# Peptides against a protein of PDB entry 3KDP, part 76

Target 1, 230 residues: chain A of PDB entry 3KDP
Amino acid sequence: PFLIFIIANIPLPLGTVTILCIDLGTDMVPAISLAYEQAESDIMKRQPRNPKTDKLVNEQLISMAYGQIGMIQALGGFFTYFVILAENGFLPIHLLGLRVNWDDRWINDVEDSYGQQWTYEQRKIVEFTCHTPFFVTIVVVQWADLVICKTRRNSVFQQGMKNKILIFGLFEETALAAFLSYCPGMGVALRMYPLKPTWWFCAFPYSLLIFVYDEVRKLIIRRRPGGWVE

## One batch from the design tools (peptide; made by RFdiffusion4, then SolubleMPNN)

Design b2_p15_4_s1 (from b2_p15_4, 10 letters changed)
Fold by OpenDDE base, seed 3:
Formats: C-alpha cells, structure tokens, sequence
Structure b2_p15_4_s1 (fold): chain B 230 residues (1-230), chain A 15 residues (1-15)
C-alpha cells in the first residue's frame, strides 16, 4: 500500500502502524496455524521423487501462490479505498498526482472530480476514513486465504475445518479488526476512524472470488495430476 | 466529533 502511495502519488490509503499490525498481528498466527495443519495425506505419503528438486519446486510454487494471493489481497484493499473516495467525490483518475495538494495544509480548496472544494481537514477525515475499511478488507480476504491454503489438492468441503489453531487465527484476526475499527482512540492513535458496518461486506466479493478461484484450481489439479497448474 | 464531521461530508457529497 505504501509503495503505491509513493508511485501513484495518491492520498495515503493505509497508515504505517496499521501495516505493522497486519504484518505482525494478523499474519503470524495464521502462518503458525498452517504449519500445524495436517498435511494432505497424499503429500506426506509421497516420498519425494527427488528430494533436492522437489523441495525447491515446492518452495517456488508456495512462494508464487502466496505472492499471487498477496497481490489479490492488495487489489481488494485498493478497490475498497477507491470506492470510498469515489463515493466522496474523488474518482480514481483524479487521485493520481493529487497527494502533494492533498497533504498541503495551506490549500483549502482542493477540487474533487465534481468541482467541489475540500478543506484540508475535510480531506484528512476522508483519508482516515479509508484506512479502516482498507484494513478490514485485508482481514476478510485473509479469511478466504487461510481457508484455501489449508489444502493443496483437496477441496475445503472435503477436508473441513478441523484445525482449531486455524479457527483461532481467524478469530484473532477478526477480533483485531474489530478492536482497531471500533475501540475509542484508534482514530487518533492509528488514524483509523470507526467503520460503517456496510464496509465489512464490501470485501466479501473478493473473498468469494479467491475461494472460487482456488476451488477451481484444486479441481483442475485433481482431474489432471501432474499438470502445469501444480 | 468524527461522526458529526463525517455526516457533514456525506451531506456535502449528496449535494
């Protein structure tokens, strides 16, 4: 998020402290939960054909999969950000290069896409209003990610949600999201203003998309063992 | 204070 903020020169979509909360808080417990997940019986029972090459290939495939999911997660967050700003009169194209004027406290007449003038204070309220939904979108997308990462080949419907640690991780992420979104003082401390309940639902299409994508991928892997999709 | 300001912004955006 911060890289896109710099490259596109748009208003800051997510605070640095919030990013740290994601990296250290929301990602750690889920990652541990996946480490304790019982590997698919098929993966553990298969002796590596070549221990050196198969380990390297598996690490590369895992890295690519996590990289792709991370990109989809970021896209979901940015989508929510752009939707909120668009609802407040700032279309995505208008945000490009706007940061310099947006962050200037002496400019109180920044125009939106409809010619409305925004004071510095008003702009900062809208900016900070985006931080919480962006974070919540990430958490909701992570729910889908954690569920799909539980299995490599089997459908979630086949293996089920047996990992109690995974369930705990999902609960922790949700609790953290609720805490950061609704606890008094978070607007000042983290620049995360209270979230309208409707924004929780904005992320669900992305979670569904990831879920469907992974289920289709797993279905293809099951039907074509040893295919290029592995 | 935030809720009040947000409502003010929403009212302006509807205009």
Amino acid sequence: as target 1 above (230 residues)
Amino acid sequence: DYEKKLKEIEEKAKK
Scores: peptide ipSAE 0.014, ipTM 0.526, DockQ to the pose 0.580
Fold by OpenDDE base, seed 4:
Structure b2_p15_4_s1 (fold): chain B 230 residues (1-230), chain A 15 residues (1-15)
Amino acid sequence: as target 1 above (230 residues)
Amino acid sequence: DYEKKLKEIEEKAKK
């Protein structure tokens, strides 16, 4: 998110404090939960054919898969960001290069895509309104990521929800997201303004996309053992 | 409730 902010010169979609809340609050419990991943019976029972080469190939494939999932997460967050800004009069194309004027407190006549002028305070309100739904979108997409990461080759439906720590992590992330979104004072303390309940559903298509992607990937692995998709 | 909270934040931001 921050890299796209720099490259595209768009208004900041996610505040630094919110990023820290994601990294420390939502990623730590998942990482711990994955350490207690219930092993897939097919992976744990199979000796690697070549421990050195198979480990390296597996690490590369895992890295690629996580990279792709991370890209889908980022796309989900940015989609939510662009939708909420568009609802407030800022179309995506108009946001390109707008950062300099957006962040200038002395410019109080920044125009939206429809010619409406926005004061600095109004712009900051809409910017901070974007932080919460972006954060929530990431959390909701992370639900899918957590669920799929518990397995390497087996379907989510085959493995089931056996990891109690993982389930606890999902509830913790949801509780944290609700707390940060709706607790009084969060708008001032964290610049996370209240979120409409409908925005929780904005991430669901991306969560579904991750599930479909992972299920298709795993299906290909099962049909073609030793393929490049592992 | 959301609209009320948003208005409260907007009013605080204008002060």
Scores: peptide ipSAE 0.013, ipTM 0.501, DockQ to the pose 0.134
Fold by OpenDDE base, seed 5:
Structure b2_p15_4_s1 (fold): chain B 230 residues (1-230), chain A 15 residues (1-15)
Amino acid sequence: as target 1 above (230 residues)
Amino acid sequence: DYEKKLKEIEEKAKK
């Protein structure tokens, strides 16, 4: 998010505090969940032919997959951000290069895509209105990520959601998201303004995309064992 | 509820 913020000079889509909440709040329980996950029966049957090279290749492939998932997650957040700003009169094209004027406290006449003038306070309200949906989008996308991380090769439909710790993690991160989004004072303390319930659904296409991506990946691995995707 | 909370935040942000 910050890289795109710097490169495109758009208004800040996600606050630093929100990022800390993601890193500390939403990632910890999932990591614990994965540590207690039962090994897949098909993975345990495969001995590496060359332990050194095969381990390295597998680590690279896993790293690549996580990188791609992270990219899809970020895209989901940005999609939500752009939709909210567009609903408030700021089209994506108009946001390019707007950051400098947007963050200037002394400029109270920043125009949107329709010629409406926005005060500094109004701009900050709409900016902070984007932070919460961005965070919620990340959480919703993480639901899919956590589910797919449970299995390396098998479909989610084959193993199911038997890990109680994983389920607890999903509820914990969702509860945290709801708390940060709707608790009184979060707008002042964390700059996370309350979210319309409808915005929770904006992330669903991206969660589905991650799920489909992983299922396709796993399908390829099952059909072509020893391929470059494994 | 959302609109009420938003107005409260707006009023606090102006202070």
Scores: peptide ipSAE 0.014, ipTM 0.496, DockQ to the pose 0.119
Fold by OpenDDE base, seed 1:
Order: sequence, then C-alpha cells, then structure tokens
Structure b2_p15_4_s1 (fold): chain B 230 residues (1-230), chain A 15 residues (1-15)
Amino acid sequence: as target 1 above (230 residues)
Amino acid sequence: DYEKKLKEIEEKAKK
C-alpha cells in the first residue's frame, strides 16, 4: 500500500499506525498458528529425502504464494480505497498526483472529480474514512489466507477448522477490527473512523478470489506433483 | 450510532 502511495502520489490509503496494527496485531497469531501447524505437520511428515533442496523449493514456493496472496490482498485494499473515494467524489484518475495538494493544510479548495471543493479537514476525514475499511479489507482477506495456509496440498474442506489457534487468530483479528472500527477515540488516536457494516462485505470478493486462487493452485499441485506451482 | 460517531469525528476534525 505504501509503495503504491509513493508511486501514484495518491492520498495515503492506510496510516502507518494501522499498518503496524496489522503487522504486529493481526499477523502475529496467524503466524504462530501456522508455525504450530507446520511444526505438527513436519513432525508427522517424514524428513524430506533431500532436506536442502526440498526446503529451498518449499521456501521459494511459499514465498511466491505469499507474495501473490499479498498482492491480491493489496489490490483488495486499494479497491476498497478507490470505491470510498469515488463515492466521495474522487475518481481514481483524479487522485493521481493529488497528494501534494491533498496534504497541504493551506489549500482548502481542492476540487473533486465533479468540481466540488474540499477543505483540508474534509479531505482528511475522507482519507481517514478509508483507513478503517482498508484495514477491515485486509483482515477479511487474511481470513481466507489463514484458512488456505493450513495445508499445502489438501483442500481447505478436507482439513477443516480443527486448529483452535487458527480460530483464535480469526477471532482476534475480527475483534481487533471491530475495536478499531467502532471504539470511540480511534478516529483521533489511530485515524480510523467508524466503519459502516456494509464495508465488511466489500472485502468478501477478494477473500473469495484468494480462496479460489489457492484451491486452483492446490488442484494444479495435486494434478502435477513436482511442478513449479508447488 | 455510526452516524452519531461520524458526526462527532467530523466535529473533532474541524477543531
């Protein structure tokens, strides 16, 4: 998100504090959950025949998969961001290069795509209105990510939701998202304004996309063992 | 409740 913010010179879609909350708050329990599941799976799996090559291949494949999932996650967040800004009169094309004027406190007549003038305060409200939905989008997409990461090769439907740590992680992420979205003072403290419940559903297509992507990936792996998609 | 909170935030952002 931050890279696209720099490259496109658009208003900041997600605050640094919110990013830190994601990285430190939401990803920690999932990472622990995955570490436990991986350790449990590694105990159950016989040592790879060639631990160096198989480990390297696995690490590369995991890195690629997480990279792709991360890209889809970012796209989902940006989609939500652009939808919110478009609903407030700022079309995506108009946002390109707008950052300098957007962040200037002394410019109180920034025009939207429809010629409406926006004060600095109004712009910041809209910007901060994007932070919460972006965060929630990430959390909802992470639900799918956590579910798909349970198994490398098996469908999610085969593995089920037996991992209590995963369920706890999902609960924690959801509770944190709800807390940050609806707790009084979060708009001031974290620049996260209250979220309409409807925005939770904006992320679902992307969660589904990640789910479908992973199921397709796993299907390819099952059909072509030892392929580059593993 | 959302609309009320949004208004409160808007009022705070204007100060």
Scores: peptide ipSAE 0.015, ipTM 0.485, DockQ to the pose 0.125

Design b2_p15_4_s2 (from b2_p15_4, 9 letters changed)
Fold by OpenDDE base, seed 4:
Structure b2_p15_4_s2 (fold): chain B 230 residues (1-230), chain A 15 residues (1-15)
Amino acid sequence: as target 1 above (230 residues)
Amino acid sequence: DLEKKLEEIEEKARK
């Protein structure tokens, strides 16, 4: 998000404090929980053909898969960001290069895509309104990520939800998201303004996309063992 | 419509 902010010169979609909350609050516990995930039956029972080369190949494939999931996650966040700004009069194309004027407190007549002028305060309210749904979107997409990451080849339906720690992590990050989104004072403290519950559903298509992607990938792996998709 | 939405956002931000 921050890189896109710099490259595209768009208003900041996610504040530094919110990013920190994601890194420490929503990523750390799930990452620890994954370490305690029950190994796949196929992984535990299957010996590598070549321990040296197969390990390296697997690491590359895993990194690619996580990279793809991360890309989908980022796209989901940005989609939510653009939807909110568009609903408030700022079309995506108009946001390009707008950062300089957007962040200038002395400019109180920044125009939206429809010619409406926005004061600095109004712009910042809209910007901070984007932080919460972006955060929530990340959390909702992470639900899918966490669920699928427990296995490499087995379907989620086959492996099941056996790791209680992982399940706890899902509830924890959801509770944190709800707390940060709706607790009084969070708008002032973290610049995360409260949202309508409807925004929680905005991320669901992306979560579904991740699930479908992973299930299709795993299905291909099961049908074609040793393929590049593994 | 935009004004109404903005007003709603501002009201939420004040809480």
Scores: peptide ipSAE 0.015, ipTM 0.571, DockQ to the pose 0.109
Fold by OpenDDE base, seed 3:
Structure b2_p15_4_s2 (fold): chain B 230 residues (1-230), chain A 15 residues (1-15)
Amino acid sequence: as target 1 above (230 residues)
Amino acid sequence: DLEKKLEEIEEKARK
């Protein structure tokens, strides 16, 4: 999110503290879950024929999958960001290069896509209005990821212990999202204004998209074992 | 550093 903010020179879609909460809170638990999953798989699998090579390949596959999921999550967050700004009169094309004028407190007549002038304060309110929905979108997309991870393994016993860690992670990120979204003072402290309930539902199409994507991926893997998709 | 600067800007904007 921060990289796109810099590259595209758009208004800040997500606060730095919120990014830290995502990186430390939401990404860590799934990573730990995947690490435990790998460890359990390694214990249950016969001694890997080549422990160094098999471990390295598995780590690479997990890293690639995690990277792809992370990209889809970011895309979901940015979609929510663009929707909010569009609803407030700023079309995505108009946001490109707008940051310089957007962040200038002395410019109080920044025009939106419809010619409406926005004061600095008004712009910052809209910017901070995007932070919470962006974060919530990431959390909701992560719910889909957790559900997808649950369905990857055929072993019910392996699913059970992993499910507890995943469920705990889901609870933690949801509780964090609720805390950051609704706790008094978070708008001041973290620049996360209270979230309208409607924005929770904005993320559901992306969760569905990820679910469909992973099911299609699994279907391809099942039909072509050892293919390039693994 | 950017967060501190942003906090300072917000504090100034509230005043």
Scores: peptide ipSAE 0.017, ipTM 0.495, DockQ to the pose 0.050
Fold by OpenDDE base, seed 5:
Structure b2_p15_4_s2 (fold): chain B 230 residues (1-230), chain A 15 residues (1-15)
Amino acid sequence: as target 1 above (230 residues)
Amino acid sequence: DLEKKLEEIEEKARK
């Protein structure tokens, strides 16, 4: 998200607080789940023929899969961001390069895609209105991770423990998202303005995309045991 | 909610 912000020079889609919530809240649960999965997989794995190469390959594959999922999550967040701004008169193309003028307090006549002029304060409200939906989108997309974990052909025991941790983590994330989105004063304190309930649904296509992606990946692995996708 | 906030800002700016 930050790289796209720099490259495209668009208004900031995600505030510092939301970034911290993602890093501390959302990313920690997957990391814990992976740590448990690795510990249990080491118990079930027969001695790898070559422990060094086989572990490296598995770690690379896991890292690639999570990297790709992270990219899809980011895309979902940006989609929500662009939809909100478009509904407020700022089309995606118009946002390119707008950041400099957007963040300037002395420019009170920034035009949207329809020629409406926006004051600095109005622009900041719209910007901060995007922060909560972006975060919520990530949370909703992470729900797909639960489904992915349930569909893994790992032992029922691994699935059970991982599911409990994931369910708890997702509950915490969702509760945090709801608190940040709807608690009075969060707009002033954290620059996270209240979210319309309809925005929760904007993430669903991306959750589905992650699910489909993982199923396709699993299908490829099943058809080509020992391939690069494993 | 956004419209209300915009209205509030506009009212504050007019004062």
Scores: peptide ipSAE 0.019, ipTM 0.585, DockQ to the pose 0.129
Fold by OpenDDE base, seed 2:
Structure b2_p15_4_s2 (fold): chain B 230 residues (1-230), chain A 15 residues (1-15)
Amino acid sequence: as target 1 above (230 residues)
Amino acid sequence: DLEKKLEEIEEKARK
């Protein structure tokens, strides 16, 4: 998120404190949950054929999977961000390079994509309105990602939700998201304005798409072991 | 909703 913010010079989609909450609060429990799920899965019970190469391959696969998951999460968050801004008159193309004028408190006539002028205060309200949905979108996408990461090859429907630690992590993450979204004072403390319940569902189609994609991928892997999709 | 938030900010700025 921060890299795209710098490169595209768009209004800040996610506050620094919220980023820290994701990194330290939201991502930690899921990561632990995934570690436990992997330990319970038969994937770890297979003795490495070659301990050195298989360990390296496993570390690379974990790193790539984590990187891909992080990118998918970011894409989901940015999707929600762009939807909110578009609903408020700022189309994605118009946001490119707008940050300098957006953050200038002395410019009160920033035009949206439809020629409407926005004061600094109005712009900041819209910006802070994006922070909470962005965070919530990350959490909702993480639900799918955590479920997907249960097994490399088996369908989620075959494995089921047996890991109590993973389930607990999902609930904790959801509770944290709800707390940050609806607790009084979060708008002042974290620049996270209260979220309409409808925005929780904005990410669901995206999460479902990822889930379906991964299930199809796993199905292909099961039918063709050693294929390029693995 | 934006108008209500604007009013809230204006009220806070007046205090």
Scores: peptide ipSAE 0.018, ipTM 0.581, DockQ to the pose 0.097

Design b2_p15_4_s3 (from b2_p15_4, 8 letters changed)
Fold by OpenDDE base, seed 3:
Formats: structure tokens, sequence, C-alpha cells
Structure b2_p15_4_s3 (fold): chain B 230 residues (1-230), chain A 15 residues (1-15)
């Protein structure tokens, strides 16, 4: 998100605190899941056929899959960002290169896509309005991970443990999202304005997308066992 | 999805 902000010179889509929360939350849960998976395999004496190669390959494949899911999550966040800005008169195309003028406090007549002029204060309100929904979108998209993980493996034991870890992680993220979204003073302290309940649903299409993506991936794996898609 | 939402927003803005 921050990279796109710099590259595209668009208004800041996500605050620093929310970025930190995403980085910590989204990276920890998969890492913990992987750690427990390895521990379970060791406990169950399910040693890999080739301990050196199989472990490395599995870690790489999981990392790649996680990276792809992470990209989809980011796209979901940006979708929400663009929707909010569009609802406020700024179409995505108009946002390109706008940052310089957007962040200039001395320019109080920045025009939106419809010719409406925005003061600096008004622009910042709109910007901060995007921060919370972006984060919430990521959290909602992560809920899809719970569903896909339930069907990833045939082992009920492995599924159960992974689910518990994921549930805990998602609970933490959701609680944090709720806190940041609805706690008084967050708008001033963290530049995260209160979230309208409708924005929780904005992420659902992307959750579905991740679900479909994973199901397609699983289908390919089933049809081509030992393939590169694993 | 983005396009559809943008089109919806645009329609709403024209009303």
Amino acid sequence: as target 1 above (230 residues)
Amino acid sequence: SLREKLEEIEKKARE
C-alpha cells in the first residue's frame, strides 16, 4: 500500500498504524501456522521423504501461495480505497499524480472528478476516512483464509490446530479493527475515522475471490499431483 | 467489481 502511494502519487490509502497492524497480523498467523504444522509432523512421526529437500520445497510453496493471497488482499484494500474516494468525487484516474497537490496545505481548491473544489482540511478528512476501511477490508478478506484452510488438508488434527490458530489470529485482528474503528478519539490519535457498517461488506467479493482462487488451486493439485502449483 | 462499483457510484452521483 505504501509503495503504491509513492509510485502512483495518490493520496495515502493507509495510515502508519494500520500498516503496522497488517504487517504484524498478516505475517504472524501464517508463520505460526507453519511452525505448528512442522511440529505436528514431527510429533506424528510423519517425517518427510527427504528432510532437506521436502521441507525447503514446502516452505517455498507456502510462501508463494501466501504471497499471492497477500496480493489479493492488498487489491481488496485498494478497491475499498478507490470506492470511498469515488463516492467522495475522486475517480481513480483522477487520483494519479494528485498527491503533491493533495498534501499541499496551501492549495485549497483541488478539484475532484466533477469539478468540486476541496480544501486541505476536507481532503484530509476524506483521506483519513479511507484508512480504517482499508484495514477492515484486509481483516474481512482474511476471514476467507479460515474457510480455505479447513479444506486444505485431509488430517482432522492438522486442520483443527490450524483453525484454532487462525481463529485466534482473526479474532485478534477483528478486535483490533473494531477498537481502531469505533473507539472514541481514534480519528484524532491515529487518523482513523469511524467506520460505517456498510464498509465491512465491501470486502466480501474479495473474500469470495480468495475462496475461488484456493478452490481452483486445490482442483489443479488434485488433477496434477506433485505439480508445481502445490 | 471495481468497475461495477464505480459505475454504480457514478449513476448515484448523477441522480
Scores: peptide ipSAE 0.019, ipTM 0.407, DockQ to the pose 0.056
Fold by OpenDDE base, seed 2:
Structure b2_p15_4_s3 (fold): chain B 230 residues (1-230), chain A 15 residues (1-15)
Amino acid sequence: as target 1 above (230 residues)
Amino acid sequence: SLREKLEEIEKKARE
């Protein structure tokens, strides 16, 4: 998120404190939960061909998976960010390069995509309105990501939700998201304004799409072991 | 509209 903010010079989609909450409060428990996930039966039955090579490959796969999950989460967050700003008159293309004027308190006539002028205070309210749903979207996307990462090849429906630690992690991060979204004072403390309940569902289609895509991918892998899709 | 709400908030903030 921060990298895109710098490169595209868009209004800040997510506050620094919120990012810290994601890294330390939201991602930690899920990451631990994944470490305790039960191994797939097919993976357990597979004999290592070369212990050194297989270990390296596994580490690379974990690293790539983590990177991909992070990218997917960011995409979900940005999707919500752009939707909110678009609903408020700022189309994605118009946001490119807008940060300089957006953050200037002395410019009170920043125009949106429809020619409507926005004061500094109005812009900041819209910006901070994006912070909470961005965070919530990350959590919602994590639901799908964590579930799909519990298995490499087997379907989620085949493996089931047996890891109690994973389930606990999902509830914990959801509770944290609810707390940060609705607890009084979060707007002042974390620049996270209260979120309308409808925004919790904004990321659901995206999460579902990822989930379906991954299940299809896994189905292909099961039918064609060693394929390029793996 | 959201803009009307924002203007109302700004008005209240100035009071």
Scores: peptide ipSAE 0.023, ipTM 0.594, DockQ to the pose 0.112; fails the geometry check
Fold by OpenDDE base, seed 4:
Structure b2_p15_4_s3 (fold): chain B 230 residues (1-230), chain A 15 residues (1-15)
Amino acid sequence: as target 1 above (230 residues)
Amino acid sequence: SLREKLEEIEKKARE
């Protein structure tokens, strides 16, 4: 998110504090969940075909898969960001290069895509309104990530939800998202303004995409052992 | 819209 902010010179989609909350509050859960992976999972127990060569290859493939998932997560967040800004008069194309004027507190007549002028304070309210949905979107998409991280080969339907730590993680992330979104004072403390419940559903297509991606990947692995997607 | 709400708040604040 921050890289896109710099490269595209768009208004900041996600604040530093919110990013920190994601890193500390959500990104740690998958790692912990993996430590308590069930015996039927193939991530920790799978033996390399060739311990000398396949280990490094598998690590690369895993990193690629998670990199792709991370990219989908980012896309989901940005989608939510653009939708919110568009609903408030800022079309995506208009946001390009707008950062300089957007962040200038002395400019109180920044125009949106429809010619409406926005004061600095108004712009910041809209910006901070984006932070919460972006965060929530990431959390919702991470639900899928948590579920799929249980195995490399087995379908979610095959593996099931037997990892109690994973289940706990799902609830913990949801509770954290709800807390940060709706607890009084969060708007002032974290610049995360309250979110309409409907925005929770904005991430669902991306979560589904991750599920489909992972299921297809796993299906290919099962049908073609030793393939490049493993 | 958020814009309309903000304008309403600003209007009330000026009164």
Scores: peptide ipSAE 0.022, ipTM 0.583, DockQ to the pose 0.119
Fold by OpenDDE base, seed 1:
Structure b2_p15_4_s3 (fold): chain B 230 residues (1-230), chain A 15 residues (1-15)
Amino acid sequence: as target 1 above (230 residues)
Amino acid sequence: SLREKLEEIEKKARE
């Protein structure tokens, strides 16, 4: 998220503290849960032919998976970010290069896509309004990502939710999201303003899309072993 | 004060 902020020079979609909360609060338990996840029966039943090379391959695969998950989460977060800003009058194209004026406290007449003028305070309110939904979106997308990452080839429906640590992680990150979204003072402390309950659902279509995409991918892999989709 | 610190951190991160 921060890279896109720098590259596109858009208003900050997610605060540094919020990012830290994601990294430390939401990703830690899921990462641990994945380490203790019951491996696919087809993978675990096969002893590595070469423990050194196979371990390296597994580490690369895990690293790639985490990288992909992070990218997907970021995309989901940015989607929510753009939706919120668009609802407040700032279309995505208008946000490009706007950061300099956006962050300038002395400019109180920044125009949105519809010609409305925004004071610095108003801009910061809308910016901070994006932080909480962005975070929540990441959490919601992470639900799907964690579930789909249980297996590479098998459907989620085939393995089920056997890992109690994963379940605990899901509850923890959800509780954290609720805490950050609704606890008084979070707007000041973490620049996360209270979230309307409806925003929890903003990420669901995206999460569902990712879930469906992954299930389709896995289905293709099962039907065509060794294909390019792996 | 915490808000100000956060703003400063974010500002530095944006530079």
Scores: peptide ipSAE 0.007, ipTM 0.362, DockQ to the pose 0.042; fails the geometry check

